# Peptides against a protein of PDB entry 7UQJ: the designs that were tried, part 355

Target 1, 160 residues: chain A of PDB entry 7UQJ
Amino acid sequence: PELYQNFNITPPRGVLFHGPPGTGKTLMARALAASCSSDERKITFFMRKGADILSKWVGEAERQLRLLFEEAKKHQPSIIFFDEIDGLAPVRSSKQEQIHASIVSTLLALMDGMDNRGQVIVIGATNRPDAVDPALRRPGRFDREFYFPLPDVKARFKIL

## One batch from the design tools (peptide; made by RFdiffusion4, then SolubleMPNN)

Design b2_p29_7_s4
Fold by OpenDDE base, seed 3:
Structure b2_p29_7_s4 (fold): chain B 160 residues (1-160), chain C 160 residues (1-160), chain D 160 residues (1-160), chain A 29 residues (1-29)
Amino acid sequence: as target 1 above (160 residues)
Amino acid sequence: as target 1 above (160 residues)
Amino acid sequence: as target 1 above (160 residues)
Amino acid sequence: AEEEKRREEIRKIEEERAKKREEALKEEA
C-alpha cells in the first residue's frame, strides 16, 4: 500500500523500464529503492540480470525465480529489479528463444500470483521492449511502462 | 583541449567508470555528453557495447573499432562510450578470452594514437574493473577511474 | 566560475531537478559531481535529504544549513545536493508547513548570500516542484529547472 | 545485514582502488 501511495501510483505489479542502453533504467530502480528506503522503512532491493538467470542457472532458472519472489515477499517492502529482462523473458514467437518458454511461463505465474496488497514491486529493464514477451506487458504484470530517453533529448528540453 | 579544460581535467585519454551494475555509469557518460553539448557546441556521443562488438562483428571488431575512433575524430568534440568494456577488452591473462587479444591490442593502439589535443574522450564502463585488461588502465589510456558506488553507499556517505 | 563555465551555464546559484519519483534526479546530481571531479580538481559533493534535516535536527536545522553552506564554500569547488527538497523547503503558503518557515528563510538567505564567483552549485531534487516554496525558484536561487519526465513522457517526446 | 555487508565491501574496494591510483600517480610524478 504505502510504497505505492508514496509514488501516487496505483500499484503496478510490474513496471517496465525501457529505452536505449545507458538511459539510467537500472539506476532509476536503485534510486527508487533508496528513496523509498528510510531508517524506519528499509526496502529490500533484489537485482538479477536476465541473461545471468539463463546462463548461470541452466535448468534451475524457474526455481531461482520462485526463490527470488519468495525471498522478496519475505523481506517486504521489496523491489525486484530484472536488468535486461528481454534476456529472461524473450518473445514467445521468437524461434531462437523457444528454449526459454518455461522460464517465461514461470515469471508470468509469479507476477500473476502476486497479491496487489503485497509490498513487492517488480521492475524490468530492457533496451528492447519489443523483444519482451507481450504477455509480460499485460495488466497485472508489467502493466506500467517507463521509457528512458537519451540524455540528449533531456538536455534539449532544458534549452527551450 | 577545451572539452578537458572545461572539466579542469588534464585530459584523460580515457576514463574508466566502474562499479556494481546499475550504479549509473552509462547514464553518467550520457549526462556528460549532454552537459557538454550546447546548441553552439554539439558533442557527438558514440556508444558501443563491448559484447556487441565481439558478437556482431566477429573478425571485423578491429576494423569497427578503427572506424569508430576515426568517426569520433571526424566529429570532434566527441565522446566514445564503451558499455561493458570488460566484454570488449578482457584481461589478456584470461585463458578463455585470448581469442580477443587482437581486439584489445587494437583498442590499446587507438587510445595510444589519440593526440591529447583531440577533443575525443573515451569512457569505458564496467562492473568488473579487474576483468579489464590492465594495459587499458595505464597512463595515456583509461588513466582515470571513477567508481560508481551503490546508491545506498552514496546515501550513507551523506549521513557522515 | 570554472564549474559553471565548464557547463556553458551562466552559473545557476541553484538547479532544481524535478520530476516523478525515480526519474534519475539524484543520479544526475551525482553524475555531475563525478564528471566535474578529477584527481586534480576534486569536487566536494554534499548531500542532504530534506526530511532528514527537519527530523534529525529539530531546532538546529538552520544551523546545520549554515554549516553545510560554509563547509561547501570551504571545500570549493563543491556541489550541495538536497534530495527531496520539498521536505526541507515547503511552500510558505502551506498551512501544514508553516513550522518550517525559519528553515526555508535560512535556505533562501544562504542561496542569496552565495557569490556567483563561488564554485558552489546547489542542486535541489523534488518529485513535487509545486510543493517547493516559489521563493526558492526565483532568479538567483533555483533559477534553472530540469524536468525529469517519466519515461513515457520522454518516449512521446522522441517520436515528436 | 547482508546488504549492509555488501555495501561496506564495495566501499572498501572503492577506497583501495582510489589509494592504488593515487600511489600509481605518485610513482609517475
Scores: peptide ipSAE 0.000, ipTM 0.323, DockQ to the pose 0.050; fails the geometry check

Design b2_p29_8_s1 (from b2_p29_8, 14 letters changed)
Fold by OpenDDE base, seed 4:
Structure b2_p29_8_s1 (fold): chain B 160 residues (1-160), chain C 160 residues (1-160), chain D 160 residues (1-160), chain A 29 residues (1-29)
Amino acid sequence: as target 1 above (160 residues)
Amino acid sequence: as target 1 above (160 residues)
Amino acid sequence: as target 1 above (160 residues)
Amino acid sequence: EEEREREREREEEERRRRKEEEVEKLRKE
């Protein structure tokens, strides 16, 4: 809030972390949650995995997303981190596509329903940014994206 | 070199990185591969995901593991990183258990077949160390384990 | 051992991890400590914060550094991780400069006193590599440096 | 300045293309 307020930065409704696996996307999201947390103002960090939203909650994924956003709002300031958010992307199977489409539609509605005054940041991480539904990447959703390059072979050379 | 030489440490045939998701296990494995790579001596980094070994290669997973270890040996010095290695753990379905048991058995045999002189390190990462088959955690396999704690709230404050 | 032996890499007496806050420097140091630890040969990880060396031990910082290096030597193999090592850099205030200069001088002497046969690695982390005394960055001290980029400036610009 | 921006864009696009080709090569291996 104040950190972003002080920057006159419209807090991103959603941020997409993308890049090869093991580039520290999840680590960065946690570090950001930590960085924005003070003793006076602890950020609540919620983490979900895209595949878990589909697999654990077959038929209840939409409800679990709603509950997640409600909890995040209740525990403001908060970060919702979706790891492997491309796991919410439709797999090319027709029945799964409809289920995935409903879940993605619910996520879109939840992100659109986030007031700009909300102290909730949504971070999505993916190894496949092109597998993330373009609707999630629109203004007011994941409108900000971050490439996590593989630590350059040169940054690799110095660690030796 | 000399630090480890002085340690008289048998180079781990396998290293298990375990800890909560987003603690940087994959990042660390890549950074280790990086840190061990010089301009003169590039480490080849192989990455596989446990679930992908099961899902992409149903009926060929054993062959793909053999090919992976052969390639790693061909491109010495090398690191084989298995992300989510607990994904090779038996799913409680009987037909899948037999397939998983064959894959795990193949991995065990490949790790046991690694000469102590091999310039191949195997790193397994898991969020569920207790879901990793105890046979993989024996001496000469993943006999070294590393807990990646969630950056303690204090360690989080220090990254800021 | 052999992987590093095969690299003919002189083990760094000191490694400087530098880069913006939240880039995983501390996490990397811990995970390196972990990765080098086996059940047979556990690496002892010592962590100190530069500012804590100055603030907690006003007038005893030199003694505490000596004790730290002695303990690290006693518990070989070991890693000494100095987080925020730039916190040992002289603040431009005259009385503090003399105290800081004495502490830095003590650290230099301790690093120079490390035999190449010592199983002690020193890792310094900083957000301000230019604030690290150049004397610490010389051969035989922190002679290897690792930039932890922020996830690309573009990858930061979209979080903002 | 416009030529230098176009050259930087071409170098960024070529770096992007090389990175995509390396990632695709690493996917095909």
Scores: peptide ipSAE 0.000, ipTM 0.207, DockQ to the pose 0.039
Fold by OpenDDE base, seed 1:
Structure b2_p29_8_s1 (fold): chain B 160 residues (1-160), chain C 160 residues (1-160), chain D 160 residues (1-160), chain A 29 residues (1-29)
Amino acid sequence: as target 1 above (160 residues)
Amino acid sequence: as target 1 above (160 residues)
Amino acid sequence: as target 1 above (160 residues)
Amino acid sequence: EEEREREREREEEERRRRKEEEVEKLRKE
């Protein structure tokens, strides 16, 4: 937030952390949440797992997303972290269940409805950026992407 | 894969990452997934949580495991990462629910059915290797185990 | 455990890891669990997620907590790690569902019922220590708090 | 492209090293 204010840059509404799983996306998203929290300005961090929003809240997922964004807006500055966001926002297909289409459309609308002056950052973590609905990767949504490459090849050679 | 081919060693069908939770097992399994992904050869990483397979797919867990292994085989080279695999494959007891016994037997059969020439690596992460069904720790299944030691004893002395 | 015995200090019944998400609280809690595990003395680590205890065990959460503490006591020395404990033990409000109040009271009673001579350490990780019921932060419960400061401001400036 | 990838790899190795150093610093503090 403060960095973007200082640079007169519109803060990204969403950041997509992509790359192979546990390249530390979750660790980094969390590490960002923390670095933005000073003693003077505690950042509220909301973690949700994409597949959990679908599975825990059958028929209420849209409402839970709305409440999450409202709560994040109420507790500014805040970070909403969607871990495994490809589980929540799969690529839209003609065969996609109407329920999944509604959840994805709700997330799109919530991200579009974020005032760029608001101190709510959305971080999505995925292993499969290509499995995330391309509509989420448009400007004003997850418009910044960070690739998390693997830890050193040395770990590969020991294990694989 | 390539390392085992170069050494004329049959690649392990499964690797068990064990050690105290968050010694970076998830981080390392994921770090292996991405180090095996070059620009030329993207590795497909499938993450599942052991307890989620049991809880999300009551009565379909066997089918979901079959589909997971088929999808991993289709998207070779691939890594299947079971986080908290002790939640999926608890030690078989005489009092174990028939459903859990069926899921574990399905996972055993799927691991046994993997062609050693296939580029599918299964990584199980657990805090409790002794709580994982010993049948999974046999040759041709999770036949390689990696202990994740704790970060430095100094953290222990401050907290414990 | 051993450190507190050596210093003739009553071991804390609970340690609260707080700080912004993924400052490595989960990583450190896990990193304590394994450093306490020697070849001679394996520590049993129990990981639970606060929100999972509430959502997976509707109407049985109190029983699951009791069983968790009994199992931890049976497998001494042991660590119980509650990840995202603010999801389990939200600040008590007059509008809080009676069920949540019962779960929090059960956790309080279980922590109070721990013999200080027992080798069971409870670690709670939260991003929001102020969102944890203050009753859990009293002496004999989560009476020691560790702040996990942010990774370097440089990570913030690159992403945020 | 290969230099940018090596620079990204170096920046991320440095980012990991910094994270490890910070996890290590968090151990020292």
Scores: peptide ipSAE 0.000, ipTM 0.198, DockQ to the pose 0.018; fails the geometry check
Fold by OpenDDE base, seed 3:
Structure b2_p29_8_s1 (fold): chain B 160 residues (1-160), chain C 160 residues (1-160), chain D 160 residues (1-160), chain A 29 residues (1-29)
Amino acid sequence: as target 1 above (160 residues)
Amino acid sequence: as target 1 above (160 residues)
Amino acid sequence: as target 1 above (160 residues)
Amino acid sequence: EEEREREREREEEERRRRKEEEVEKLRKE
């Protein structure tokens, strides 16, 4: 409840951050976790990368996702941030290996199993919202979407 | 072609971002991917860390690199970003294990196999350009280099 | 020595960056590495994530930590940055698996084995300093702590 | 005095934030 109040949003189970890479999705997800953290109420932030789950946890990815959600629940209030979630949850209709379909199915089940009264938010960041399985974008999953626009060219000239 | 036009650079197969850590190499690589992404033309961004390829994919790193380049080609236009590429492609002359030499050799072959007419850019980020195998810095590979200067001391004093 | 002079701190073996996620801990760790890097003296930056060490290196995490510290020593001056170190080094008293206790014990031993005359700094970033094993926060380990405050709500409104 | 310290801390934090936003903008571009 209070975590969601600090987001100024009705409690989504999941928030999809989409937009071009480096528009600050990861930084915002972190800043959100930060802003919801007080001296009394520290938010636990779990970060996973989609491609890392597929590559690191081949054969155990489903188990590791389950453990992640259990740990997030145990350490409430918490944010699970999936960076590059399009790497983890590519569209099922794409000729992706059966393993990808299983991982996505596990993520769907885990998100469906979340009680909205809990203090766990799942943030998925992607550069390609259309490459994310549409099943993940349904109500009760990543049902809120935030677009990250490109930073204006003016800010670039100050680094260079 | 169009991806490269959006970079305002002649089509390199690879771009080396070098400079001190946290000068914004990863963020710039992302921002570049962002700026080249339109509503109609979404850039696919693949991120790998050099040390992660060595540590995660021991015995399969070469295969995973091949799969990465194939996937990047399949999802054109795309950017492959190697963060800390000096961890993946240390100088061959350094007494690095034979496995490092094999991984570097695979990366060289993959970069050499890229058609310049493709919409795949490889960005390598390193804090130590001199620790990157000189073979990777040759024309047709990481043939463009961008230095990331330190944020001015004045910027540092506002963070500390 | 000179690395530590550039940090404007007496040589800690370790620095704990704590604060809410995305308050810029990773960015600062990088910027510090950057500011200590000159044209003549390039700082080597090694990044590991706590959760990645546990998940990727199950059964070899201790060995990989040893190799990381050896490589950091070999490439002096260097920074080892542990992002989400609370994932790597959770409080020992927590009902964490025996494997976590072994990894933490290895990290303790590695930090204790560092000569302060060396040019290796270890930075640990966490969102939960109280979830980090108190043994890591003792003198000669992560004996300096930096709090990263939330960016004020006004900065958040400019990103949204 | 405590209010002036809190105001200075807020101004420093706002200056820090503007620079982090600038560095973040800079890094995003």
Scores: peptide ipSAE 0.000, ipTM 0.188, DockQ to the pose 0.014; fails the geometry check

Design b2_p29_8_s1 (from b2_p29_8, 14 letters changed)
Fold by OpenDDE base, seed 5:
Parts: C-alpha cells; structure tokens; sequence
Structure b2_p29_8_s1 (fold): chain B 160 residues (1-160), chain C 160 residues (1-160), chain D 160 residues (1-160), chain A 29 residues (1-29)
C-alpha cells in the first residue's frame, strides 16, 4: 500500500520481468525486494523456479502454489518471485496441456484472489514472454511488464 | 594484445565468477563485454550454459567446445561466457565420471592451448565454485575468481 | 525444507563497493543501473567522483552534495554513484580534517535524511574501504559492502 | 505525438529484435 500510495499507482498484483538470459531479471527482483524493505518494514522474499514447482512437486504443484501464496500473505509485506515462469505456466501446447492447464488455472485463481489491499507482490521472470500463458498477462495478474534489454553498448549511453 | 601490453600483465585464460543465484554474474559478464566494446572495437560475446553443452550436444560436447573456442579466436577480441559452468565441468564424482572427464579434459586442453597473446577471455559463472573441477581453477585456466556475494539483502537496495 | 529464503530485507541507503583499482566496481554500478531500468521504469544514474566533488567545488562541496541528493530525489527512482568515495569521505587525517569533516558530516546527514520510502540508492566505490570514514559504514548509510576481489590480475587485462 | 511514440516504439522493438537476433546468432554460431 504505502509504496504504491506514494506513486498514485494502483498496486499491480503481478509484474512480468522479461528479456534475454542474463539481463539481470533475478538480480532486479531481489534488488526491488530489498529496496522496498526498511529497518522498520522488512519485506519477505519468496523465490521459486517455474521448472522446480513442476518437477519437484509432481501432482502437488497446485497445492504448493496455494501454500506459497498463503505463506506470502502470512508474512506481508512480501514478494513472490517466480524465476523462469514460462517453465511453470507455459502457453497451452497440445501434448502436455492437462498438467500445465491446472497449474495455470490455480495460479490465475490465486492472483485473482489476492485482495487489492494485500501487500503481496508477484514477480514473474522469463526469457520468453510469449511462452507465458496470455491469461497470466491480463489485468489483475501480470498486467505490468518490464523488458530487460540486453545491456547493449547504447543502453550504456542512456546511463552515461 | 595492446591492452595487455600497456599493463605488462600476462593475460589470464579464464575468470570464475562465483556466488549465489541472482548475484549478477551473467549481468556482469555482459556488462564487461559491453564496457570493453567501443564503436571502433566491438568485443564478440559468446554465451553457453554448461548444462546445455552437456544435454544438447550429447556425444559432440567436446567438438562444440572446440568450435566455440575457434569461433571466439576468429572473432577476436572475444569473451566466452560459460553460465552455470559447474554443469559442464563438475567435480569428478564416481558414477558419471567418464563423460564429464572427457569434457573437462577438452576444456582444460582448450584453455591451455589459448595463446597468451590471444584476445579471447573465458568467463565461467557458477553458484557452486567447489562443484567445479579443481583442475579448471588452476593457473592458466580459471585462475582468477570473483565472488559475487549475495547483494547482501541491504546492498541490493542501496543499488535500487 | 522449501528454501523460503526469508530475506528479511532492510533497504539500505548506500552500498559500498570496495576492491582494488579496476575490479569492475564502476562497471557493476552502471550495469546494475542499466538492469534496473526498463522502458516503463527508467532509473536515473548520477555519477560523481569523490575527488571531483572536493576539487571542483571548493567551498561548495556540501551544497553540491545537497543538490545531488535533491536532484536524485526529484528523478526517482535513481542511483547516486560515488566513484572513489574515499576521495570524498576519507578517514579523518590531521591537516585536511576540517574540510573533509564537514563534507562527511553533510553526506552522513543526507544519507540519514533519506526517507526509507525514497527510491534513491547511493553506491560508493573505493579501492580503500579502510580509508572511508567508519561513520559512513554504519547501519542506515553504507551498511552493505561488496568486495570486488582483484580480478586475479590476468582476467581484467583481457577485457580491457 | 502518438505516431511519434509508436514510431519510437517500433524502432526500439526493431532494434531490440536485431540485437536479440545478433545474440541468438552468436549463440548458434
């Protein structure tokens, strides 16, 4: 609330960080987590890899997502960072559709169920924003997107 | 050659960037490549993931390493960045030894074969420097190591 | 045990990058500034050399520091990077003590006066962390420190 | 002004695409 109050910006539920590998998405997410903390207001940072939620918790991925959101709500203010979120919620492609569809549906419901007054921010990071289910990129979900350009020679000129 | 001539310092063959996930190792490598590039002198940046060299090129990983070093030599000045290099050259553990041993041996030979006058730098990034074969961490190979601390939770926020 | 990295993340006001000359401190600061900028969220990067603030603005260094912090606050989110900060805020040594002491006092007050909700980050870079006034290295100031080890001497020379 | 923004966005996107293609080319070569 307070950080969003200062900017007169409706708090997004989710932010998508996208850009090529090694553009500092994970670094930025951790850096944001920490810049928003204070000595008086510690932000709890939860990190998950999309592929880890799929692979480590076969058949429990939905439950683990629910537990993650509950834990984040319990430890407000908090950031949930999904690294490689395209690995968790890929665009529905034919053969693996059912398992991914249920996980995506659960993530959608969890993001939609976040109270607009909640101090839980969700950050998704991907190298392939087009490989993330478009339903996650809708208003009230990952409705804000940050492109992390390659640190190009010319991006240096805007910082120089 | 010339930049090494000015500093009278033997060019290293390789640098190990190590530190926890999301400490900006990949970002630093790219930023280094960009900073050393000028309008007149572009540095070619080659990036490989250690696990990708193992998984995508089963049986050809050695040849792909040779080709990578040849291409880097052809496009001098150049940086070869191995992201997650512990995935390419793990410490010799008993059961998977033979395939990893040949890849490590090839990488050792390629690093040993780099002419001290070549403008090819090798950067390895890992979250687990102790999981990288100690032979790679010897003089004339990844003989230089940079710890990327976790931006101490507070330090990242002094940057954001 | 799910690595809930409960990064109890307090936002520091200032990060100290320290390490030998040319360890990439300035490069890292610029790369971080770049990676934290997006199309939607541009971070303003202010760079000052410690010695320049002392030498160029004899008698106005304190005012220039205030103006810099005000400008950084005006252009939030922003990074203030002090390169060679030991030149700005040296440990109190006898003959030049009074001028340095007032500048250090002003910098301390500015860092202490930064609202914990402000999106202004201060990075100090030095080759000599022990030459930086210990008062700047306290909580709420440059309370996080990153050692930039020597690129083991050879590594840097291939990138320069 | 909206056309100039869309043109700048297209130029930035095309410049982005060229850089991604160049990096992807350097990854594939």
Amino acid sequence: as target 1 above (160 residues)
Amino acid sequence: as target 1 above (160 residues)
Amino acid sequence: as target 1 above (160 residues)
Amino acid sequence: EEEREREREREEEERRRRKEEEVEKLRKE
Scores: peptide ipSAE 0.000, ipTM 0.282, DockQ to the pose 0.024; fails the geometry check

